# Designs tried in a protein design run: peptides against a protein of PDB entry 5VJI. Part 3

Target 1, 62 residues: chain A of PDB entry 5VJI
Amino acid sequence: NTLVVLHKSGLLEITLKTKELIRQNQATQAELDQLKEQTQMFIEATKSRAPQAWAKLQASLT

## One batch from the design tools (peptide; aimed at target 1 V5)

Design b1_p9_5_s3 (made by RFdiffusion4, then SolubleMPNN; from b1_p9_5, 5 letters changed)
Fold by OpenDDE base, seed 4:
Structure b1_p9_5_s3 (fold): chain B 62 residues (1-62), chain A 9 residues (1-9)
Amino acid sequence: as target 1 above (62 residues)
Amino acid sequence: DLAEELLKQ
């Protein structure tokens, strides 16, 4: 049985850990992308002085 | 099953 061979070799543990690390990496990447977008909206709000740009930033933080 | 074990996470 392939599962028994993977378990005995330690490769099952590595496989499960790799899956968890991929999941954590995806979550962290999504948070990073959101922060980058919020940072861009902040930069645009400071440059334009337009009330609409500040309203967009505020909506992204809620 | 290996697939079932992977799906538990």
Scores: peptide ipSAE 0.058, ipTM 0.705, DockQ to the pose 0.058
OpenDDE base, seeds 1, 2, 3, 5: peptide ipSAE 0.058, 0.055, 0.049, 0.055; ipTM 0.705, 0.698, 0.708, 0.700

Design b1_p9_5_s4 (made by RFdiffusion4, then SolubleMPNN; from b1_p9_5, 5 letters changed)
Fold by OpenDDE base, seed 1:
Structure b1_p9_5_s4 (fold): chain B 62 residues (1-62), chain A 9 residues (1-9)
Amino acid sequence: as target 1 above (62 residues)
Amino acid sequence: SLAQELLEK
């Protein structure tokens, strides 16, 4: 069957490793997106000088 | 094997 062929050819291990790399990439991308959002909130806080903006930033860092 | 280990992730 297909699974046996994939295993014998080594493609099964490559497929599974690829799956793991995709998962790790997705996790890293999520962290990057969070950092980008926090950076934007920091910029807005510095511009507005409003306590509310700093409170919003503080809440995002929890 | 490596494949078995990766399946458990």
Scores: peptide ipSAE 0.050, ipTM 0.721, DockQ to the pose 0.058
OpenDDE base, seeds 2, 3, 4, 5: peptide ipSAE 0.038, 0.049, 0.048, 0.038; ipTM 0.670, 0.719, 0.718, 0.661

Design b1_p9_6 (made by RFdiffusion4)
Pose (drawn by RFdiffusion4):
Structure b1_p9_6 (pose): chain A 56 residues (1-47, 54-62), chain P 9 residues (1-9)
Amino acid sequence: NTLVVLHKSGLLEITLKTKELIRQNQATQAELDQLKEQTQMFIEATKWAKLQASLT
Amino acid sequence: VAEAIEAAA
């Protein structure tokens, strides 16, 4: 059984962990993209309505 | 690696 070989070889475990790590990394990429947008909006306002509206 | 796993199974 291919599943048995995958398990016994240790690659099943590694595959699952890699998948979860990929998921975690993608989630962080999304947080960063959002944080980049928010930061840019904040910096421009330091130079305003868009900031206030986005807060309220 | 998948082929090697299938051959071993």

Design b1_p9_6_s1 (made by RFdiffusion4, then SolubleMPNN; from b1_p9_6, 8 letters changed)
Fold by OpenDDE base, seed 4:
Structure b1_p9_6_s1 (fold): chain B 62 residues (1-62), chain A 9 residues (1-9)
Amino acid sequence: as target 1 above (62 residues)
Amino acid sequence: ILEELKKLS
């Protein structure tokens, strides 16, 4: 069947590795997006000097 | 095929 053909051709290994790389990429992207959001909150806290903005930043880091 | 691939990874 197709799975056997993929295995014997070496494409199954590539397929599984690709799936894993996609998963890792998605996880890394999520962490990057979180860092970007936290950075923005830090910038806003610095600009406003409002205690509420610092409280929001602190909550995001816990 | 997709179900079999899901079992392998």
Scores: peptide ipSAE 0.052, ipTM 0.686, DockQ to the pose 0.069
OpenDDE base, seeds 1, 2, 3, 5: peptide ipSAE 0.052, 0.041, 0.051, 0.047; ipTM 0.691, 0.665, 0.683, 0.691

Design b1_p9_6_s2 (made by RFdiffusion4, then SolubleMPNN; from b1_p9_6, 8 letters changed)
Fold by OpenDDE base, seed 1:
Structure b1_p9_6_s2 (fold): chain B 62 residues (1-62), chain A 9 residues (1-9)
Amino acid sequence: as target 1 above (62 residues)
Amino acid sequence: VLDELRKLS
């Protein structure tokens, strides 16, 4: 069957490693996107000098 | 095949 062929060719190991790398990449990308959003809120807080903007930033860090 | 791969990891 296809699974046996993948195992014997070494492609199964590569496929499983690739899936794990994709998962790790997705997790890292999500963290990066969150940091980018927090950075934007920080910039807005510094520009507005409004307590409400700092409160929004603080809430995002929880 | 894809279903089998999903079960392995």
Scores: peptide ipSAE 0.051, ipTM 0.666, DockQ to the pose 0.073
OpenDDE base, seeds 2, 3, 4, 5: peptide ipSAE 0.041, 0.051, 0.051, 0.051; ipTM 0.641, 0.664, 0.666, 0.665

Design b1_p9_6_s3 (made by RFdiffusion4, then SolubleMPNN; from b1_p9_6, 7 letters changed)
Fold by OpenDDE base, seed 4:
Structure b1_p9_6_s3 (fold): chain B 62 residues (1-62), chain A 9 residues (1-9)
Amino acid sequence: as target 1 above (62 residues)
Amino acid sequence: LLKEAEKLA
């Protein structure tokens, strides 16, 4: 039985842990990308001094 | 983010 062999060898645990780490990495990357976008909107708001740029930033933070 | 911050106020 392949599943039994994977379990007894420890490869099943490694596989499941790897799958979880990939999921966590993807979630963290999504949060990082969001932060980068919000940072860019903040930079643009400070450069433009335009109320609409600040409104755009505020909308992204809600 | 603002919604989460408001929960702490």
Scores: peptide ipSAE 0.096, ipTM 0.456, DockQ to the pose 0.010
OpenDDE base, seeds 1, 2, 3, 5: peptide ipSAE 0.028, 0.030, 0.028, 0.027; ipTM 0.638, 0.640, 0.638, 0.637

Design b1_p9_6_s4 (made by RFdiffusion4, then SolubleMPNN; from b1_p9_6, 8 letters changed)
Fold by OpenDDE base, seed 1:
Structure b1_p9_6_s4 (fold): chain B 62 residues (1-62), chain A 9 residues (1-9)
Amino acid sequence: as target 1 above (62 residues)
Amino acid sequence: VLDELLKKS
């Protein structure tokens, strides 16, 4: 039984932990991408001085 | 530890 061999060797635990780390990495990357986008909207708002750009930034800060 | 990993996976 392959599952039993993986469990006894410790490879199953490593595999499951790796899957969790990948998921956590993806979640952290999504948060980082959101911060990058919000930062860019802030920069654009400061450059344009347009109320619409500030409204766009405000809408993104949820 | 393994039980917690199985719950999350």
Scores: peptide ipSAE 0.048, ipTM 0.700, DockQ to the pose 0.052
OpenDDE base, seeds 2, 3, 4, 5: peptide ipSAE 0.041, 0.043, 0.048, 0.043; ipTM 0.702, 0.688, 0.702, 0.709

Design b1_p9_7 (made by RFdiffusion4)
Pose (drawn by RFdiffusion4):
Structure b1_p9_7 (pose): chain A 56 residues (1-47, 54-62), chain P 9 residues (1-9)
Amino acid sequence: NTLVVLHKSGLLEITLKTKELIRQNQATQAELDQLKEQTQMFIEATKWAKLQASLT
Amino acid sequence: EVLEELEEA
């Protein structure tokens, strides 16, 4: 059974962990992209209505 | 070695 070989070889475990790590990394990429947008909006306002509206 | 085991599986 291919599932048995995958398990016994240790690659099943490694595959699952890699998948979860990939998911975690993608989630962080999304947080960063959002944080980049928010930061840029904040910096421009330090130079205003868009910031107020996005807060309210 | 694992590929051989998978072919045999």

Design b1_p9_7_s1 (made by RFdiffusion4, then SolubleMPNN; from b1_p9_7, 5 letters changed)
Fold by OpenDDE base, seed 5:
Structure b1_p9_7_s1 (fold): chain B 62 residues (1-62), chain A 9 residues (1-9)
Amino acid sequence: as target 1 above (62 residues)
Amino acid sequence: SVEEQLKQA
């Protein structure tokens, strides 16, 4: 059957590895996006003397 | 989150 052919050809392993790499990439990208947002909040907090900006940053670091 | 990562370290 198709699954056996994919396994014997090595394509199944490549496919599964590719899916795992995509998943890891997505997770890393999400962490990067979060870090970018936190960095922006930090910049805004340093530019302003408003306690609200620091409170917002602190809340994001949980 | 950063805090969760620190707790796991």
Scores: peptide ipSAE 0.150, ipTM 0.455, DockQ to the pose 0.012
OpenDDE base, seeds 1, 2, 3, 4: peptide ipSAE 0.038, 0.149, 0.034, 0.154; ipTM 0.653, 0.480, 0.624, 0.445; seed 4 fails the geometry check

Design b1_p9_7_s2 (made by RFdiffusion4, then SolubleMPNN; from b1_p9_7, 4 letters changed)
Fold by OpenDDE base, seed 5:
Structure b1_p9_7_s2 (fold): chain B 62 residues (1-62), chain A 9 residues (1-9)
Amino acid sequence: as target 1 above (62 residues)
Amino acid sequence: EVEELLKKA
């Protein structure tokens, strides 16, 4: 059957590994995006000198 | 190995 052929050819393992790598990449990208946003909030807080901007940054770091 | 990948995927 198709599954047996995929397994014996190694393609199944490659497929599953690819799926895992995509998932890991997405997770890492999400962490990176969060860090970028936190960095932006820090920059805005320093520029505005507004207490609200610092409060927003602090809330994001919890 | 495939079983481990299946658990992670």
Scores: peptide ipSAE 0.060, ipTM 0.732, DockQ to the pose 0.055
OpenDDE base, seeds 1, 2, 3, 4: peptide ipSAE 0.053, 0.054, 0.058, 0.054; ipTM 0.710, 0.712, 0.730, 0.714

Design b1_p9_7_s3 (made by RFdiffusion4, then SolubleMPNN; from b1_p9_7, 5 letters changed)
Fold by OpenDDE base, seed 1:
Structure b1_p9_7_s3 (fold): chain B 62 residues (1-62), chain A 9 residues (1-9)
Amino acid sequence: as target 1 above (62 residues)
Amino acid sequence: SVEEALKKA
């Protein structure tokens, strides 16, 4: 069947590896997005110098 | 999964 052909040709391995790389990329992107948000909160905390802004940043890091 | 989808093809 099609699966057997893909396996013997090596395309199945490539397909599964590609899927895993996409998953890892998505996980890394999520971490990057979180870091971007934390960076923004840090910038706002430094600008306002308000303890509330620092508290918000602190909460995001816990 | 992709593998399962391929098994159905």
Scores: peptide ipSAE 0.033, ipTM 0.606, DockQ to the pose 0.280
OpenDDE base, seeds 2, 3, 4, 5: peptide ipSAE 0.135, 0.139, 0.032, 0.033; ipTM 0.451, 0.450, 0.602, 0.608; seeds 2, 3 fail the geometry check

Design b1_p9_7_s4 (made by RFdiffusion4, then SolubleMPNN; from b1_p9_7, 3 letters changed)
Fold by OpenDDE base, seed 5:
Structure b1_p9_7_s4 (fold): chain B 62 residues (1-62), chain A 9 residues (1-9)
Amino acid sequence: as target 1 above (62 residues)
Amino acid sequence: EVQKQLEEA
């Protein structure tokens, strides 16, 4: 039984932990991408001096 | 979500 061999070798635990680390890495990357977008909206707000650009930035800060 | 993490720390 392949599952029993994977469990007894500890490889199943490593596989499940690796899957979780990949998921956490993807979540952290999405947060970094959101922060980059918010930073870009801040730069655009400072350049345009338009109230609408500040309103877009404020709406993104949740 | 970053603001929520700052409030929970």
Scores: peptide ipSAE 0.110, ipTM 0.498, DockQ to the pose 0.013
OpenDDE base, seeds 1, 2, 3, 4: peptide ipSAE 0.037, 0.038, 0.037, 0.037; ipTM 0.632, 0.686, 0.634, 0.683

Design b1_p9_8 (made by RFdiffusion4)
Pose (drawn by RFdiffusion4):
Structure b1_p9_8 (pose): chain A 56 residues (1-47, 54-62), chain P 9 residues (1-9)
Amino acid sequence: NTLVVLHKSGLLEITLKTKELIRQNQATQAELDQLKEQTQMFIEATKWAKLQASLT
Amino acid sequence: TLEELVESW
């Protein structure tokens, strides 16, 4: 059984952990993309209505 | 790749 070989070789475990790590990394990429947008909006306002509206 | 792994095992 291919599943048995995958398990006994240790690659099943490694595959599952890699998958979860990929998921975690993608979630962090999304947070960063959102944080980049929020930061740019903040910096431009330091130079305003868009900031107020986005808060309220 | 899975075939090679099964054969190696």

Design b1_p9_8_s1 (made by RFdiffusion4, then SolubleMPNN; from b1_p9_8, 4 letters changed)
Fold by OpenDDE base, seed 2:
Structure b1_p9_8_s1 (fold): chain B 62 residues (1-62), chain A 9 residues (1-9)
Amino acid sequence: as target 1 above (62 residues)
Amino acid sequence: SLKELVEKS
């Protein structure tokens, strides 16, 4: 069947590895997006000098 | 191995 052919040709392993790489990429991207948001909150806190902005940043880091 | 790859993916 198709699965046996994919396995013997090595394409199944490549497909599964590709799926894993996509998963890892998505996880890393999520961490990067979080860091970007935290960086923006830091920038806003420095601009506004408002205690609330610093509290918001601190909450994001906990 | 393929088995390990399946388990991790």
Scores: peptide ipSAE 0.031, ipTM 0.639, DockQ to the pose 0.057
OpenDDE base, seeds 1, 3, 4, 5: peptide ipSAE 0.026, 0.022, 0.029, 0.027; ipTM 0.607, 0.566, 0.631, 0.592

Design b1_p9_8_s2 (made by RFdiffusion4, then SolubleMPNN; from b1_p9_8, 5 letters changed)
Fold by OpenDDE base, seed 5:
Structure b1_p9_8_s2 (fold): chain B 62 residues (1-62), chain A 9 residues (1-9)
Amino acid sequence: as target 1 above (62 residues)
Amino acid sequence: DLKKLVEEY
């Protein structure tokens, strides 16, 4: 069957590894997005000079 | 091994 052919050709392993790499890429992207958000909170804290903005940043890092 | 690992997740 098709699954056996994919397995013996090595394409199944490549496909499954690709799926895993996509998942890892998504996780890394989420971490990057979090860092970008934290950077934005830092920028806002420096602009406002309000204790609340610094507290919000601190909470995001905790 | 890799096949089993990815199929379980």
Scores: peptide ipSAE 0.049, ipTM 0.708, DockQ to the pose 0.056
OpenDDE base, seeds 1, 2, 3, 4: peptide ipSAE 0.043, 0.043, 0.044, 0.045; ipTM 0.669, 0.664, 0.673, 0.680

Design b1_p9_8_s3 (made by RFdiffusion4, then SolubleMPNN; from b1_p9_8, 4 letters changed)
Fold by OpenDDE base, seed 3:
Structure b1_p9_8_s3 (fold): chain B 62 residues (1-62), chain A 9 residues (1-9)
Amino acid sequence: as target 1 above (62 residues)
Amino acid sequence: SLEELVRKS
């Protein structure tokens, strides 16, 4: 069957590794996006000097 | 390892 052919050719291993790398990339990208958002909130807090902006940042750091 | 990944997947 197709699965046996994929396994014997080594393509299944490559496919599964690729899937895992995509998953890891997505997780890392999500963390990066969160850090970018937190950085923006920090910048806004420093600009506004408003307590509510710092509270917003603090709420995000959980 | 890749072999472990295949086994667990």
Scores: peptide ipSAE 0.043, ipTM 0.681, DockQ to the pose 0.056
OpenDDE base, seeds 1, 2, 4, 5: peptide ipSAE 0.041, 0.042, 0.041, 0.041; ipTM 0.676, 0.681, 0.680, 0.678

Design b1_p9_8_s4 (made by RFdiffusion4, then SolubleMPNN; from b1_p9_8, 4 letters changed)
Fold by OpenDDE base, seed 4:
Structure b1_p9_8_s4 (fold): chain B 62 residues (1-62), chain A 9 residues (1-9)
Amino acid sequence: as target 1 above (62 residues)
Amino acid sequence: ELEELVKKY
């Protein structure tokens, strides 16, 4: 059984750890992308004298 | 253990 061979070789642990690190990286990337978007909306709100740009930023911070 | 947690996903 391939799974038994992977377990005995230690490659299963490495594979599972790699899968977890990929998942954590994806979660961190999503947080960074959200922060980048919020930062852009903040920049636009500071450049714009339009109350709508501040309302858009506020809606994104919920 | 991490292995048991990751096996669920």
Scores: peptide ipSAE 0.068, ipTM 0.727, DockQ to the pose 0.056
OpenDDE base, seeds 1, 2, 3, 5: peptide ipSAE 0.065, 0.066, 0.049, 0.065; ipTM 0.726, 0.723, 0.686, 0.719

## One batch from the design tools (peptide; aimed at target 1 K36 T39 F42 I43)

Design b1_p10_1 (made by RFdiffusion4)
Pose (drawn by RFdiffusion4):
Structure b1_p10_1 (pose): chain A 56 residues (1-47, 54-62), chain P 10 residues (1-10)
Amino acid sequence: NTLVVLHKSGLLEITLKTKELIRQNQATQAELDQLKEQTQMFIEATKWAKLQASLT
Amino acid sequence: TEILEQLEAL
């Protein structure tokens, strides 16, 4: 059984952990993209209405 | 790092 070989070889475990790591990395990428947008909006306002509206 | 550098540049 291919599942048995995958498990006994240790690659099943590694595959699952890699998948979860990929998921975690993608989640962090989304947080960063969002944080980049928020930061840019903040910096422009330091140079305003868009900031206030986005808060309220 | 990029976001921190941008905030420090204020």

Design b1_p10_1_s1 (made by RFdiffusion4, then SolubleMPNN; from b1_p10_1, 5 letters changed)
Fold by OpenDDE base, seed 2:
Structure b1_p10_1_s1 (fold): chain B 62 residues (1-62), chain A 10 residues (1-10)
Amino acid sequence: as target 1 above (62 residues)
Amino acid sequence: SEIQQLLESL
C-alpha cells in the first residue's frame, strides 16, 4: 500500500507540506501580480493625467 | 487513489 509506505517513510508528511507550500506560494504570487498591476496603473495615471486612468486605478483598489 | 484524495483536500 503506497499510502502506508509513504507514512512510515515520513514522505507523506513532506508531500502534504509541499502541497500546502505550493498553495501558499500561488496565493502570494497572485497578490504580488495584483500589486504589480496596480503599480502599473498608478504609473500610467501619473503619465497620462487622464481622468479615465485614475478611475481605472481607483476601481482596481476596491 | 487515497493519496490523491488527501492531496485534493489541501
Scores: peptide ipSAE 0.083, ipTM 0.747, DockQ to the pose 0.017
OpenDDE base, seeds 1, 3, 4, 5: peptide ipSAE 0.081, 0.079, 0.079, 0.077; ipTM 0.742, 0.741, 0.741, 0.739

Design b1_p10_1_s2 (made by RFdiffusion4, then SolubleMPNN; from b1_p10_1, 5 letters changed)
Fold by OpenDDE base, seed 2:
Order: structure tokens, then C-alpha cells, then sequence
Structure b1_p10_1_s2 (fold): chain B 62 residues (1-62), chain A 10 residues (1-10)
């Protein structure tokens, strides 16, 4: 049985921990991507001086 | 499988 072999070898714990780390990494990456997008919207708002750009940024921060 | 269920629970 694969589960028994993984457990006895210690690889089951490593496998489960790896899966959790991947999940955490994905969540953190999503937050970083959102922050990057918000940063870009801020930059564009400062450059364009258009009210629409500021409104767009404000909406993204909710 | 049992392994898949454990992985899915994370």
C-alpha cells in the first residue's frame, strides 16, 4: 500500500507539508499580484491626473 | 484514494 510505504518512509509528512506550502505560496502570490496591480493603478492615476483613474484605484482598494 | 483525500484536505 502506497500510503503505508509513504508513512513508514517519512515521505507522507513531507508530501502533505509540500502541498500546504504550495497552497500558501499560491495565496501569497495572488496577494502580491493584486498589490502590483493596485500599485500600477496608483502610478497611472498620478500620471494621467484623470478623475476616472483615481476612481478606478479607489474601487480596487475595497 | 486515501492519499488524494488527505491532500485535498489541505
Amino acid sequence: as target 1 above (62 residues)
Amino acid sequence: SEIQEMLASL
Scores: peptide ipSAE 0.058, ipTM 0.726, DockQ to the pose 0.017
OpenDDE base, seeds 1, 3, 4, 5: peptide ipSAE 0.054, 0.056, 0.047, 0.055; ipTM 0.722, 0.720, 0.709, 0.723

Design b1_p10_1_s3 (made by RFdiffusion4, then SolubleMPNN; from b1_p10_1, 5 letters changed)
Fold by OpenDDE base, seed 5:
Structure b1_p10_1_s3 (fold): chain B 62 residues (1-62), chain A 10 residues (1-10)
Amino acid sequence: as target 1 above (62 residues)
Amino acid sequence: SEIQAALAAL
């Protein structure tokens, strides 16, 4: 069947690898986005004398 | 349906 053909041609492996790379990319992007947010909160906390800014940063680091 | 089954297996 089609699955057997895909497997024998090597396209199944490529497809599965592509899916895995996409998954890894998404995970890395999520970590990067989190770091960006934490960095922004840190910057705001250092610029502000408001304790809530530090509390917000603290919460993000838990 | 066979093609769909194959795609679902990916």
Scores: peptide ipSAE 0.037, ipTM 0.676, DockQ to the pose 0.013
OpenDDE base, seeds 1, 2, 3, 4: peptide ipSAE 0.033, 0.030, 0.037, 0.031; ipTM 0.645, 0.636, 0.679, 0.626; seed 2 fails the geometry check

Design b1_p10_1_s4 (made by RFdiffusion4, then SolubleMPNN; from b1_p10_1, 6 letters changed)
Fold by OpenDDE base, seed 1:
Structure b1_p10_1_s4 (fold): chain B 62 residues (1-62), chain A 10 residues (1-10)
Amino acid sequence: as target 1 above (62 residues)
Amino acid sequence: SEIQALLASL
């Protein structure tokens, strides 16, 4: 039985931990990408001084 | 299938 072999060898624990780390990494990357986008919107808002740009930034902070 | 079920539970 493959599951039994993986469990006894320790590879099951490694596999499960690896999958969890990948999930956490993906979540952190998504947060980082969101922050990058929000930073760019903030920069654009400061450059343009247009109310529309600030409105876009505000909408992104929900 | 058992392994897949465990992985899906993460």
Scores: peptide ipSAE 0.057, ipTM 0.729, DockQ to the pose 0.017
OpenDDE base, seeds 2, 3, 4, 5: peptide ipSAE 0.046, 0.054, 0.044, 0.046; ipTM 0.716, 0.724, 0.709, 0.717

Design b1_p10_2 (made by RFdiffusion4)
Pose (drawn by RFdiffusion4):
Structure b1_p10_2 (pose): chain A 56 residues (1-47, 54-62), chain P 10 residues (1-10)
Amino acid sequence: NTLVVLHKSGLLEITLKTKELIRQNQATQAELDQLKEQTQMFIEATKWAKLQASLT
Amino acid sequence: LEEAFDTILE
């Protein structure tokens, strides 16, 4: 059984962990993209309505 | 804080 070989070889475990790591990395990429947008909005306002509206 | 912002925008 291919599942048995995958398990016994240790690659089943590694595959599952890699998948979860990929998911975690993608989630952090999304947080960063969002944080980049928020930061840019904040910096421009330091140079305003868009910031107030986005807060309220 | 500006250095942190630059890091975020990298």

Design b1_p10_2_s1 (made by RFdiffusion4, then SolubleMPNN; from b1_p10_2, 6 letters changed)
Fold by OpenDDE base, seed 2:
Structure b1_p10_2_s1 (fold): chain B 62 residues (1-62), chain A 10 residues (1-10)
Amino acid sequence: as target 1 above (62 residues)
Amino acid sequence: LQAAVQAILQ
């Protein structure tokens, strides 16, 4: 069957490794997006000087 | 073969 062909050719191992790399990339991208959002909240807090903007930033870090 | 690869990647 097709799975046996994939295994014997080495393509199954490559496919499974690719799947894991995609998963890791997605996790790293989510962390990066969170950091970008936190950075934006920090920038806004420094610009506005409003206590509520600092409170919003603090809440995002907890 | 292509369909099997795509199914594994899901």
Scores: peptide ipSAE 0.284, ipTM 0.864, DockQ to the pose 0.020
OpenDDE base, seeds 1, 3, 4, 5: peptide ipSAE 0.278, 0.283, 0.281, 0.280; ipTM 0.863, 0.863, 0.863, 0.863

Design b1_p10_2_s2 (made by RFdiffusion4, then SolubleMPNN; from b1_p10_2, 6 letters changed)
Fold by OpenDDE base, seed 2:
Structure b1_p10_2_s2 (fold): chain B 62 residues (1-62), chain A 10 residues (1-10)
Amino acid sequence: as target 1 above (62 residues)
Amino acid sequence: LLDAVQAILQ
C-alpha cells in the first residue's frame, strides 16, 4: 500500500506540510498583489490629483 | 509513490 509506505518513510508528513505551505504562500501572494495594486492606485491618485483617482482608491480599500 | 505524492499536493 503506497500510503503506508509514505507514512512509514516520513514522506506523508513532508507532503502534507508542503501542501499547507503552498496554500499559505498562495494566500500571502494574493494579499501582496492586492497591496501592490492599492499602492499603484495611491501613486496615480497623488500624480493625477483627479478626484476620480481618489474615489477609485477609496473603493479598493473597502 | 510519485503519483500519490502528486495527488496529495493537489
Scores: peptide ipSAE 0.333, ipTM 0.875, DockQ to the pose 0.019
OpenDDE base, seeds 1, 3, 4, 5: peptide ipSAE 0.332, 0.328, 0.331, 0.332; ipTM 0.875, 0.873, 0.874, 0.875

Design b1_p10_2_s3 (made by RFdiffusion4, then SolubleMPNN; from b1_p10_2, 6 letters changed)
Fold by OpenDDE base, seed 2:
Structure b1_p10_2_s3 (fold): chain B 62 residues (1-62), chain A 10 residues (1-10)
Amino acid sequence: as target 1 above (62 residues)
Amino acid sequence: LQAAVQAILA
């Protein structure tokens, strides 16, 4: 039984921990991507001085 | 064994 072999060898625990780390990494990456987008909207708002650009940024923060 | 590991990671 492969599951028994994985458990006895310690690979099951490592595999499950790896899976969790991948999940956490993906969640953190998503937050980082959101921050990058918000930062870009902030930069564009400062450049354009257009009220609609600031409104767009504000909407992204809510 | 490799297939089992990949199945868990999926």
Scores: peptide ipSAE 0.270, ipTM 0.855, DockQ to the pose 0.019
OpenDDE base, seeds 1, 3, 4, 5: peptide ipSAE 0.268, 0.268, 0.267, 0.269; ipTM 0.855, 0.854, 0.855, 0.856

Design b1_p10_2_s4 (made by RFdiffusion4, then SolubleMPNN; from b1_p10_2, 7 letters changed)
Fold by OpenDDE base, seed 1:
Structure b1_p10_2_s4 (fold): chain B 62 residues (1-62), chain A 10 residues (1-10)
Amino acid sequence: as target 1 above (62 residues)
Amino acid sequence: ALAAVQAILA
């Protein structure tokens, strides 16, 4: 059984840890992407000085 | 063995 061999060799633990790190990296990347979007809205708000742009930024900060 | 690792990571 291949899974038994992976478990006994320690490779299963490494594989599962790798999977968890990939998941964490994806979650962190999603948060980073959200921050980048919010930063862009902030830049646009400062450029336009329009209340609508600030309202859009405020709505994103939930 | 490689197929098993790929199945776990999927």
Scores: peptide ipSAE 0.186, ipTM 0.810, DockQ to the pose 0.019
OpenDDE base, seeds 2, 3, 4, 5: peptide ipSAE 0.179, 0.175, 0.183, 0.183; ipTM 0.802, 0.798, 0.802, 0.804

Design b1_p10_3 (made by RFdiffusion4)
Pose (drawn by RFdiffusion4):
Structure b1_p10_3 (pose): chain A 56 residues (1-47, 54-62), chain P 10 residues (1-10)
Amino acid sequence: NTLVVLHKSGLLEITLKTKELIRQNQATQAELDQLKEQTQMFIEATKWAKLQASLT
Amino acid sequence: TEIVEQLEAL
C-alpha cells in the first residue's frame, strides 16, 4: 500500500508538515500585503481624509 | 524590514 510506504519512509509526516508550513507562509504573506497597504496609507497622510474614513 | 524602514524615515 502506497500509503504504508509513504508513512514508513517518513515522507508522509514530512509532506504534511511542509503543507502546513506552506499554509502558514501564505497566511503571513497576506498579512504583509495588508500591512503594506495600511502603512502606505499612513505615510501619505503624514504629508488625511482617506485615513479618517478608513478608520471610521 | 521594508515597512519598519519606511516608518523610521518619518

Design b1_p10_3_s1 (made by RFdiffusion4, then SolubleMPNN; from b1_p10_3, 6 letters changed)
Fold by OpenDDE base, seed 5:
Structure b1_p10_3_s1 (fold): chain B 62 residues (1-62), chain A 10 residues (1-10)
Amino acid sequence: as target 1 above (62 residues)
Amino acid sequence: DEIQAALASL
């Protein structure tokens, strides 16, 4: 069957590894997006004298 | 689908 052919050709291993790398990339991207958001909140807090901006940042760091 | 089953085993 197709699975056996993929396994014997080595393509199954590559496919599985690729899927894992995509998953890891997605997780890393999510962390980066969170960091970007936190960075923006930090910038806004530093530009503002409004306590709510700092409170928002603090809440995001939990 | 055997391929889907294999991919789900990651």
Scores: peptide ipSAE 0.045, ipTM 0.704, DockQ to the pose 0.016
OpenDDE base, seeds 1, 2, 3, 4: peptide ipSAE 0.043, 0.044, 0.041, 0.036; ipTM 0.698, 0.699, 0.693, 0.652

